# Peptides against a protein of PDB entry 2YKT: the designs that were tried, part 149

Target 1, 231 residues: chain A of PDB entry 2YKT
Amino acid sequence: SRSEEMHRLTENVYKTIMEQFNPSLRNFIAMGKNYEKALAGVTYAAKGYFDALVKMGELASESQGSKELGDVLFQMAEVHRQIQNQLEEMLKSFHNELLTQLEQKVELDSRYLSAALKKYQTEQRSKGDALDKCQAELKKLRKKSQGSKNPQKYSDKELQYIDAISNKQGELENYVSDGYKTALTEERRRFCFLVEKQCAVAKNSAAYHSKGKELLAQKLPLWQQACADPS

## One batch from the design tools (peptide; made by RFdiffusion4, then SolubleMPNN)

Design b2_p18_6_s3 (from b2_p18_6, 8 letters changed)
Fold by OpenDDE base, seed 1:
Parts: structure tokens; C-alpha cells; sequence
Structure b2_p18_6_s3 (fold): chain B 231 residues (1-231), chain A 18 residues (1-18)
């Protein structure tokens, strides 16, 4: 029946969220943590490299013929520091606004979805059982009427059952239809949450890239001419 | 019934759009 098909579709949406989406989201979070760790590693390694560059700048500043190049090397390290600070801010946002929130929500979602599905199933079954009961009673009544010497005695009651069946069928169909829409909304909400949080990360990432581009574009011409301009 | 973990408040939506 149409109602049975829609019921199966509704249950399948909840199953897809619980069995496909949520496990995939957990994996996404895990991959995000790995990515965060790798970027933190890059930050640490870069600090060591540019600290060593500062040391080279100190040596240049102590020389008789390369003093001005010391300032250039210091500027290179300073620009890196500023870029790195922006990266750290992006990483904090990535952790706090995306990963942490997703972790909290995905852990609670199994219980919520189970309860939501159970509520739907309970009410669907209740309406289905009520319909089946009316159909069974009508069938019994028709059997009695066929065996009766006065079938007209049952005509009014038969009409009442037919009307009740029609109303209950309509109610069941509407309930299952609404249930399906609700389930699809729940699925969409989860994807929308992911998209919105990823947009926040993208904004912070854009700020990081913009700052780096601006700083390097400003200073690079000065650094490139430094060796051509003897002191 | 448990609260929907993925329900977003209007405030949360605004914070992301900002």
C-alpha cells in the first residue's frame, strides 16, 4: 500500500542517518583531528626554522659588511611570525567551532534518533492497528449479514465501519506523510549544520591566506633589492 | 524525548553568518 511504502521510506531515512551519516561524521571528525595535529606540527617545525634564520640575521648584524642584511633576515622572520599567529587563530576556530561541536552532537545523536524513530513507529503502529481492527470488524459484519435472514439489519452499521475505515486510512496516510517530511528535515538539518560550520572555518582560512599574501607582497620587493644596494 | 543535538538556535545561525 501507499502508506506502507511511505512508512518504509521514513524508517530508511532514520536508518541512513544512524548507520551511514553518523559513522561518516565520526570519521570526518577523526580526519579533522589528524589534519589539526599535522598543522600544529608544521607550526612547530616552522618556528625552529625561522628561529635559525634569526640567528643568521644576528651574525649578519655583527659583520662589518653585511649589517643591513641582518635587518632583512629579521623582517623575514617577523613576517613569518605574523602569518603563523593568524594560522593559530584559524586552528583555534577549527577546533572550537567545528570539531568540538560536531563531537558533542554526534555522541548525543544516536539516542535522539532512536527515540524519534521509536515515537514515530509507536504512533504509526497504533494508527495501523486501529485501522486493521475496523477492517476486521467490517469483515465479520459482512459474514454475519450474508448468513442472516434480514441483511438490512446490518446496513447502517456497515456504513459506519466504511466511514471509520476511510477516516482512519486518511489519518494514517497523513501521519506517515508528515513523518517522512520530518525525517527528511532531520537529515537535511544535519547536512546544513556541517555546511554552516565549514563556512565559518572557510572564513577564518580566508583571513589567514589574505594576511599572508598582504604581508609578503609588501615586503618581498624590499628584500629582493637588499643585495643590490651595498652599504 | 531528548533534545535534538543538531537543532540550531537563531543565535548560532547569526554567529556563523557574521
Amino acid sequence: as target 1 above (231 residues)
Amino acid sequence: MPENPFAMSEEEIKAIEA
Scores: peptide ipSAE 0.272, ipTM 0.759, DockQ to the pose 0.423
Fold by OpenDDE base, seed 3:
Structure b2_p18_6_s3 (fold): chain B 231 residues (1-231), chain A 18 residues (1-18)
Amino acid sequence: as target 1 above (231 residues)
Amino acid sequence: MPENPFAMSEEEIKAIEA
């Protein structure tokens, strides 16, 4: 029946969220943590490299003929420091605003979805059983009427059952339809949340890249000219 | 019934339905 098919579709939406979306989201969070760790590793390695660059700058500053190049090397290291600070801010946001929030929500969601599905199933079955009961009673009444000397005695009661069946059928169909819409809304809500949080990450990432580009664009021409203008 | 972890405001819900 149409109602049965819609019921199956509703259950499948909940199952898809529980069995596909949530596990995939957990994996996404895990991959995010790995990515964060790798970026922290890059930060550490970069610090070592630019600390060594500073040492080269110190040597230049101590020389008689290359003092001005010492300042250039120090500026290169300083620009890196500023870029790194921006990266650290982005990483904090990535951790606190995306990963932590998703982790908390996905952990709670299994319990919520299980309860929501169970509630829907219980009410759907209750309405279905009530409908079946009325249909069975009408069938029994019709059998009694066929064997009776006065079938008209049962006509009013037959009409009452027919009306009750029609009403219960409509209620069941509406309930299942609303259930399906609710399930789809729950699915969409979860994807929307992910998209919104990822947009925040993208904005922070854009700010990081923009700051780096600006700093390097400002200084690079000066650095390129340093060897051409000996003191 | 437990709280919906992904509960949104009424305004946000309307935006999704549109």
Scores: peptide ipSAE 0.285, ipTM 0.752, DockQ to the pose 0.531
Fold by OpenDDE base, seed 5:
Structure b2_p18_6_s3 (fold): chain B 231 residues (1-231), chain A 18 residues (1-18)
Amino acid sequence: as target 1 above (231 residues)
Amino acid sequence: MPENPFAMSEEEIKAIEA
């Protein structure tokens, strides 16, 4: 029946979220943590490299003929520091706004979805059982009427059961239909949440890239001229 | 019933459904 088909569809949506989406989201979070760790590692390694560059700048500053190049090397290291600070800010946002929030939600979601599905199933079954009962009673009544010397005695009651069956059928169909819409909304909500959080990550990433671009664009011409224009 | 971890405001829901 239409109701049975829609019921199956509804259950499948909940099952898909519980068995496919949420486990995949947990994996996504795990991969995000790995990515965060790698980027933190890059930041640390870069610090060592640019600290070594500063040392070269110190040597230049101590020289008689290359003193101005010391300042250039220091500026290069400083620009890197500013870029790395922006990266660290991005990583903090990535961790606190994306990973932590997703982790908290996905952990709680299994219990919620299980309860939601169970609630739906219980109510759906209740309505279905009530309908089946009315149908069974109508059949019993019709059998009694056929064996009776006065069938007219049961006519009003038969009409009452027919009306009750019609109403209960409609209620069941509406309930299942609403349940399906609700389930689809729950699924879409979870994907939308992920998209929105990824948009935030993208904005932070854009800020990081913009900062680096601006700083390097400003200083690079100066650095390129340093050897050609000794002071 | 547990709270929906992905609960949204009515306004947010409307925006998704639009």
Scores: peptide ipSAE 0.284, ipTM 0.751, DockQ to the pose 0.545
Fold by OpenDDE base, seed 4:
Structure b2_p18_6_s3 (fold): chain B 231 residues (1-231), chain A 18 residues (1-18)
Amino acid sequence: as target 1 above (231 residues)
Amino acid sequence: MPENPFAMSEEEIKAIEA
């Protein structure tokens, strides 16, 4: 029946979220943590590299013929520090605003979805059983009427069952239809949440790249000219 | 019923987009 098909579709939406979306989201979070760790590793490795660059700058500053190049090397390291600070801010946001929140929500979602599905199933079955009961009683009444010497005795009761069946059928159809819409909304909400959180991360990432571009654009011409200038 | 972990108001969505 139409209601049975809609019921099946509703259950499938919940099952898809629980069995496909949530496990995939957990994997996404895990991959995000790996990405974060790698970027943190880059940060640490970069610090070592630019600390070594500072040491080269110190040597230049101590030299007789390359003293001014020491300042250039120090500026290069300082710009790196500023860029790195921006990266750390981005990573902090990535961790706190996306990974942590998703991890908390996906962990809780198993219990929520199970309860939501169970609630829907219980109510759907209750309405279905009530409908089936009325249909069965009507069938019994009709059989009794056919075997009776006075069928008119049962006419009012038959009409009552017909009306009850009609009402219960409508209620079941509406409930299942609303259930399906609700399930689809729940699915969309989860994707939407992911998209919105990812947008926030993207904005922070853009800010990091913009700041780096700005700082380097400001200083790079100066650094490029340093060796051409007389000592 | 437990709370829906992914419940989000329109205002909260807008705040994320800002």
Scores: peptide ipSAE 0.283, ipTM 0.765, DockQ to the pose 0.491

Design b2_p18_6_s4 (from b2_p18_6, 9 letters changed)
Fold by OpenDDE base, seed 1:
Structure b2_p18_6_s4 (fold): chain B 231 residues (1-231), chain A 18 residues (1-18)
Amino acid sequence: as target 1 above (231 residues)
Amino acid sequence: EPENPWAMSEEEIEKILA
């Protein structure tokens, strides 16, 4: 029946969230944590590299003929520091606004979804059983009427069952329909949340890249001319 | 009943369903 089909679809949505979405989301979070760790590692490694660059700048500053190049090397290291600060801000956002929130939600979702599905199933079954009972009683009544010498005796009761069946059928269909819409909304909500949080991460990432581009664009011409213009 | 961990405001829901 239409209601049975829609019921099946509804259950499948919940099952898909529990069996496909949530495990995949856990994996996504894990991969995100790995990515975060790698970026933190880059930050640390970069610090060592540019600290060493500063040391080279110090040597230049102490030289007799390359003093001005010391300042250039220091500027290069400073620009790196500024870029790195921006990266750290991005990473904080990535962790706090995306990973942590998703992790909290996914860990709680199994319990919620199980309860929600169970509630739906219980009510759906209750309505279905009530409908089936009325249908069975009508069938029994009709059989009795056909075998009776006075079938008119059962006419009013037959009409009552027909009306009851119609009403219960409508109620069941509406309930299942609403259930399906609810389930789809639950699914969409989860994806939309992911998209929105990823957009926030993207904005922060864009800011990081923009800052780096601006700083380097400003200084690079100066650095490129440093050797050609000795003091 | 457990709380929906993905619960959104009515406004947010409307945005999703628009």
Scores: peptide ipSAE 0.258, ipTM 0.794, DockQ to the pose 0.558
Fold by OpenDDE base, seed 3:
Structure b2_p18_6_s4 (fold): chain B 231 residues (1-231), chain A 18 residues (1-18)
Amino acid sequence: as target 1 above (231 residues)
Amino acid sequence: EPENPWAMSEEEIEKILA
């Protein structure tokens, strides 16, 4: 029946969220943590490299003929330090505003979805059973009427059962239809949340790249001229 | 009943479904 098919579809949506979406989201979070760790590693490695650059700047500052180049090397290291600071800020936001929130939600979702599905199944079955009962009673009544010398005696009851069946069928169909819409909404809500959080990540990433671009664009021409302009 | 961890306002839901 249409209601049975819709019921199966509804259950499949919940199953898809529980068996596909949530595990995939857990993996996504894990990959995010790995990515965060790798970026932190880059920051650490960069610090070592630019600290070494500062050392070269110190040597230049101690020289008699290259003192001004020492300042240039210091500026180069400082700009990169600022870029890395921006990256660290982005990573903090990435961790606190995306990973932590997703982790909390996915952890709680298993219990919620299980309860929601169970509630839906229980109510769906209850309505279905009530409908089946009315149909069975009508069938019994019709059999009794066929064997009776006065079939008109049962006409009012038959009409009542027919009306009840029609109403219960409509209620069941509406309930299952609403259930399906609700399930689809729950699924879409989860994806939309992910998209929104990824937009935040994208904004933070853009800020990081913009800051780096601005700082380097400002200083690079100066650095490129340093050797041609001895003091 | 457990709370929906992905709960949104009716307005937000409408926006998503529009």
Scores: peptide ipSAE 0.265, ipTM 0.797, DockQ to the pose 0.559
Fold by OpenDDE base, seed 2:
Structure b2_p18_6_s4 (fold): chain B 231 residues (1-231), chain A 18 residues (1-18)
Amino acid sequence: as target 1 above (231 residues)
Amino acid sequence: EPENPWAMSEEEIEKILA
């Protein structure tokens, strides 16, 4: 029936969220944490590299013939520091605005979804059972009427059951329909949240890349000329 | 009943359903 099909669809939405979306989201979070860790590793390694570059700059500054190149090397290291600061800001956003929030939500969602599904199932069954009962009573009444010498005795009661069945059928259909809409909304909500938070991360990532591009674009011509232009 | 971890304001809900 229509209501039965809609009921199956509703349950499938909840099942999909619990068995597909949430596990996938957990994996997404895990992969995000791995990515964050790798970037933190890059940060640490880069620090060592550019600290060593500073040392080279110090040596240049102590030389008689390459003193000006010391400043260039220092500038290179400083630009790196600024770029790294932007990366760290991006990582903070990545962690706090995306990973942490998603982790908190997905952790709590199992209990919520189980309860929501159970509530829906319980009420759906209750309405279904009530409908079935009325249908059974009508059938029983009709049998009794057919065997009676006075069928008219049961006419009013038959009409009452018919009306009750109609009302309960409509109520069940509406409930299941609303349940399906609710379930779909819950699913969409989760995806939308993910998209929105990912957009925030993307924005911060763009800022990091932009800052790096700007700084390097500004300084690179100067650095490229440094050897050809002794002081 | 457990709280919906993904709860949104009515305004937010309207936005995502628009």
Scores: peptide ipSAE 0.267, ipTM 0.800, DockQ to the pose 0.561
Fold by OpenDDE base, seed 5:
Structure b2_p18_6_s4 (fold): chain B 231 residues (1-231), chain A 18 residues (1-18)
Amino acid sequence: as target 1 above (231 residues)
Amino acid sequence: EPENPWAMSEEEIEKILA
């Protein structure tokens, strides 16, 4: 029946969230944490490298005939520092605005979805059972009437069951329809949240890349000519 | 009953379903 098919679809939405979306989201969060850790490692390693570059700049500044190259090496390290500041802002957003919030939600969602599905199933079954009961009673009444010498005795009661069945069928269909809409809304809000938070992270990532490109584009020509222009 | 971790206002729901 239409109601049975819609019921199946409703249950499948909940099952898809529980068995596909949530596990995939947990994996996404885990991969995000790994990525964050790797970037933190890169940051630390880069600091050591550019600190060493500063030392080379200090030596150049103390040398005869290479003082201006010391300034160039310092500028290279400073540009790195500024780029790193933008990266740290991106990572902060990545952690706080995406990973942490998703983790908080996904950890609680299994319990919620199980309860929500159970509640829906219980009420759907209750309405279905009530409908089946009325249908069964009508069938019994019709059999009794067919075997009776006075079928008119059961006519009013038959009409009452027909009306009850129609009403209960309508109620069941409406309930299942609303349930399906609710389930789809639950699924959509989860994807929408992910998209919105990923957009926020993307904006911060764009700022990081733009700042790096700007700083390097500004300074690189100066650095490239430094050796050709001895003091 | 457990709280919906993804709960949002009716207004927010309408926005995402529009």
Scores: peptide ipSAE 0.263, ipTM 0.795, DockQ to the pose 0.536

Design b2_p18_8_s1 (from b2_p18_8, 11 letters changed)
Fold by OpenDDE base, seed 3:
Structure b2_p18_8_s1 (fold): chain B 231 residues (1-231), chain A 18 residues (1-18)
Amino acid sequence: as target 1 above (231 residues)
Amino acid sequence: MEEEIKEAEELLNSVSVE
């Protein structure tokens, strides 16, 4: 029946969220944590490299003929230090605004969806059973009427069951239809939340890259000229 | 983050060779 098909579709939406979406989201969070850790590792490795660059700047500052190049090397190291600090701030946002919030949400969601599905199934079954009961009673009544010498005696009661069946069928169809719309809305809400959180990350990332480009673009011409214009 | 970036820009300008 149409109601049975729509019921199966509704259950499949909930099952897809619980069995496909939520596990995939947990994996996404895990991959995000790995990415965060790797970027923190890059920051640490970069510190060693630019600390060594500072040492080269110190040596230049101690020289008689390359003293001004010491300042250039210090500036190079400082610019990259500031870029790495900005990366760390972006990572804090990535952790606090995306990973932590998604982790909390997905953990609570499993229990919520299970309860929501169970509630829907219970009410759907209750309405279905009530409909089946009325249909069964009408069938029994018609059998009695066929064997009766006075079939007209059952006419009013037959009409009452027909009306009850029609009403219960409509109620069941409406309930299942609303259930399906609700399930699809729940699914969409979860994807929208992910998209919105990822948009925040993308904005922070764009700002980080833009500012890094600006800092380097500001100083690079000066650094490129430093060897041509000895002081 | 934005305030830190501004501070970094100011610092870099203060130590400029030129």
Scores: peptide ipSAE 0.000, ipTM 0.232, DockQ to the pose 0.013
Fold by OpenDDE base, seed 2:
Structure b2_p18_8_s1 (fold): chain B 231 residues (1-231), chain A 18 residues (1-18)
Amino acid sequence: as target 1 above (231 residues)
Amino acid sequence: MEEEIKEAEELLNSVSVE
């Protein structure tokens, strides 16, 4: 029946969230944590590299003919420090605004979805059973009426069961239809949350890239000219 | 979501009488 098919569709939405979406989201979070770890490693390695660059700048500053190049090397290291600060801000956002929040939600979602599905199934079954009961009673009544010398005795009761069946059928169909809409809404809400959190990270990522581009574009011409202007 | 519901309803109407 239409109701039965809609019921199967509803259950499949919940199953898709529980068995496909949530596990995939957990994997996404895990991959994000790996990415975060790698970026933290980059941060540490970069610090060592640019600290060594500062040392080269110190040596230049102590030289007789390369003093101005010391300032250039210090500026290069300083620009790196500023870019690194933006990266750290991005990483903080990536951790706190995406990974942590997704992790918290996905861990709590299993219980919620299980309860929601169970509630739907219980009520759907209850309505279905009530309908089946009325249909069975009508069938019994019709059999009695056909075998009776006074069929009119059962006429009013037959009409009552027909009305009850119609009402219960409509109620079941509406409930299952609403259940399907609710399930699809739950699925969409989860995707929307992911998109929103990714947008927050994207804003911070854009700020990091913009700051880096700006600082390097400003300074690079000056650094390139430094060797052309010997002291 | 509305399109998906509509598609599901159309499918159900095509294969189901009750």
Scores: peptide ipSAE 0.009, ipTM 0.376, DockQ to the pose 0.027
Fold by OpenDDE base, seed 1:
Structure b2_p18_8_s1 (fold): chain B 231 residues (1-231), chain A 18 residues (1-18)
Amino acid sequence: as target 1 above (231 residues)
Amino acid sequence: MEEEIKEAEELLNSVSVE
């Protein structure tokens, strides 16, 4: 029946969230944590490299003929420090605004969805059983009427059952339809939450890239001329 | 989502009530 098919679709939405979306989201969070760790590793390794560059700048500053190149090397290291500070801010947002919040939600979601599905199933079954009972009673009544010498005795009661069946059928169809809309809304809400959190990360990432480009564009021409213009 | 719901409803209306 139409209501049975709609019911199946409704259950399938909940099952898809619980069995496909949530496991995939857990994997996404895990991959995000790996990415965060790798970026933190890059930051740490870069610090070592530019600390060593500072040491080269110190040696230049101690020389008689290369003092100005010491300042250049220090500036290169400082620009890197500022870029890395911006990266750290992005990583904090990535952790706190995306990963942590997704993790908190996915841990609670299984229980919530199970309860929501169970509530829907219980009410759907209750309405279905009430309809089936009414249909069964009508069938019994019709059998009695066919075997009776006075079938008109049952006519009013037959009409009452027909009306009751129609009302219960409509109620079941409406309930299942609303259930399906609710399930799709639950699914969409989860995707929207992911998109919104990724947008926040994207904004911070854009700030990181912009700051890096700005700082390097400002200083690079000066550094490129440093050897050609000895002081 | 609303379009998908409408499409699903249309599909259901085409399914036999048997």
Scores: peptide ipSAE 0.006, ipTM 0.383, DockQ to the pose 0.027
Fold by OpenDDE base, seed 5:
Structure b2_p18_8_s1 (fold): chain B 231 residues (1-231), chain A 18 residues (1-18)
Amino acid sequence: as target 1 above (231 residues)
Amino acid sequence: MEEEIKEAEELLNSVSVE
């Protein structure tokens, strides 16, 4: 029946969220944590490189003929420090605003969806059973009427059951239809939340890249000229 | 989503016999 098919579709949406979406989201979070760790590793390795650059700047500053190049090397290291600070801020946001929030939600969502599905199933079954009961009673009544010498005795009761069946059928169809719309909305909300959180990550990433571009664009011409200037 | 719901309803109406 139409209601049975719609019921199947509704259950499949809940099942897909619980068995496909949520496990995939947990994996996404795990991959995000790995990515965060790798970027933290890059930051640490970069610090060693630019600390070594500072050492070269110190040597230049101690020379008689290359003192100004010492300042250039220090500026290069300082710009890197500022870029890395921006990256660290991005990583903190990535952790606190994306990973942690997704982890908290996905953990709670299993319980929520299980309860929501169970509630839907219980009510759907209740309405279905009530419909089946009315249909069975109508069938029994019709059998009694056919065997009776006075079938008119059952006419009013037959009409009552027909009306009850029609009303219960309509109620079941509407309930299942609304259930399907609700399930699709629940699914869409979860994807939308992921998109919104990823947009926040994108904004933070853009800020990191913008700051780096700005700092390098400002200083690079000065650094390029440093060797051409007389000592 | 609304289009998907409408499509699903149309499909159900076309294939289901009640």
Scores: peptide ipSAE 0.008, ipTM 0.357, DockQ to the pose 0.026

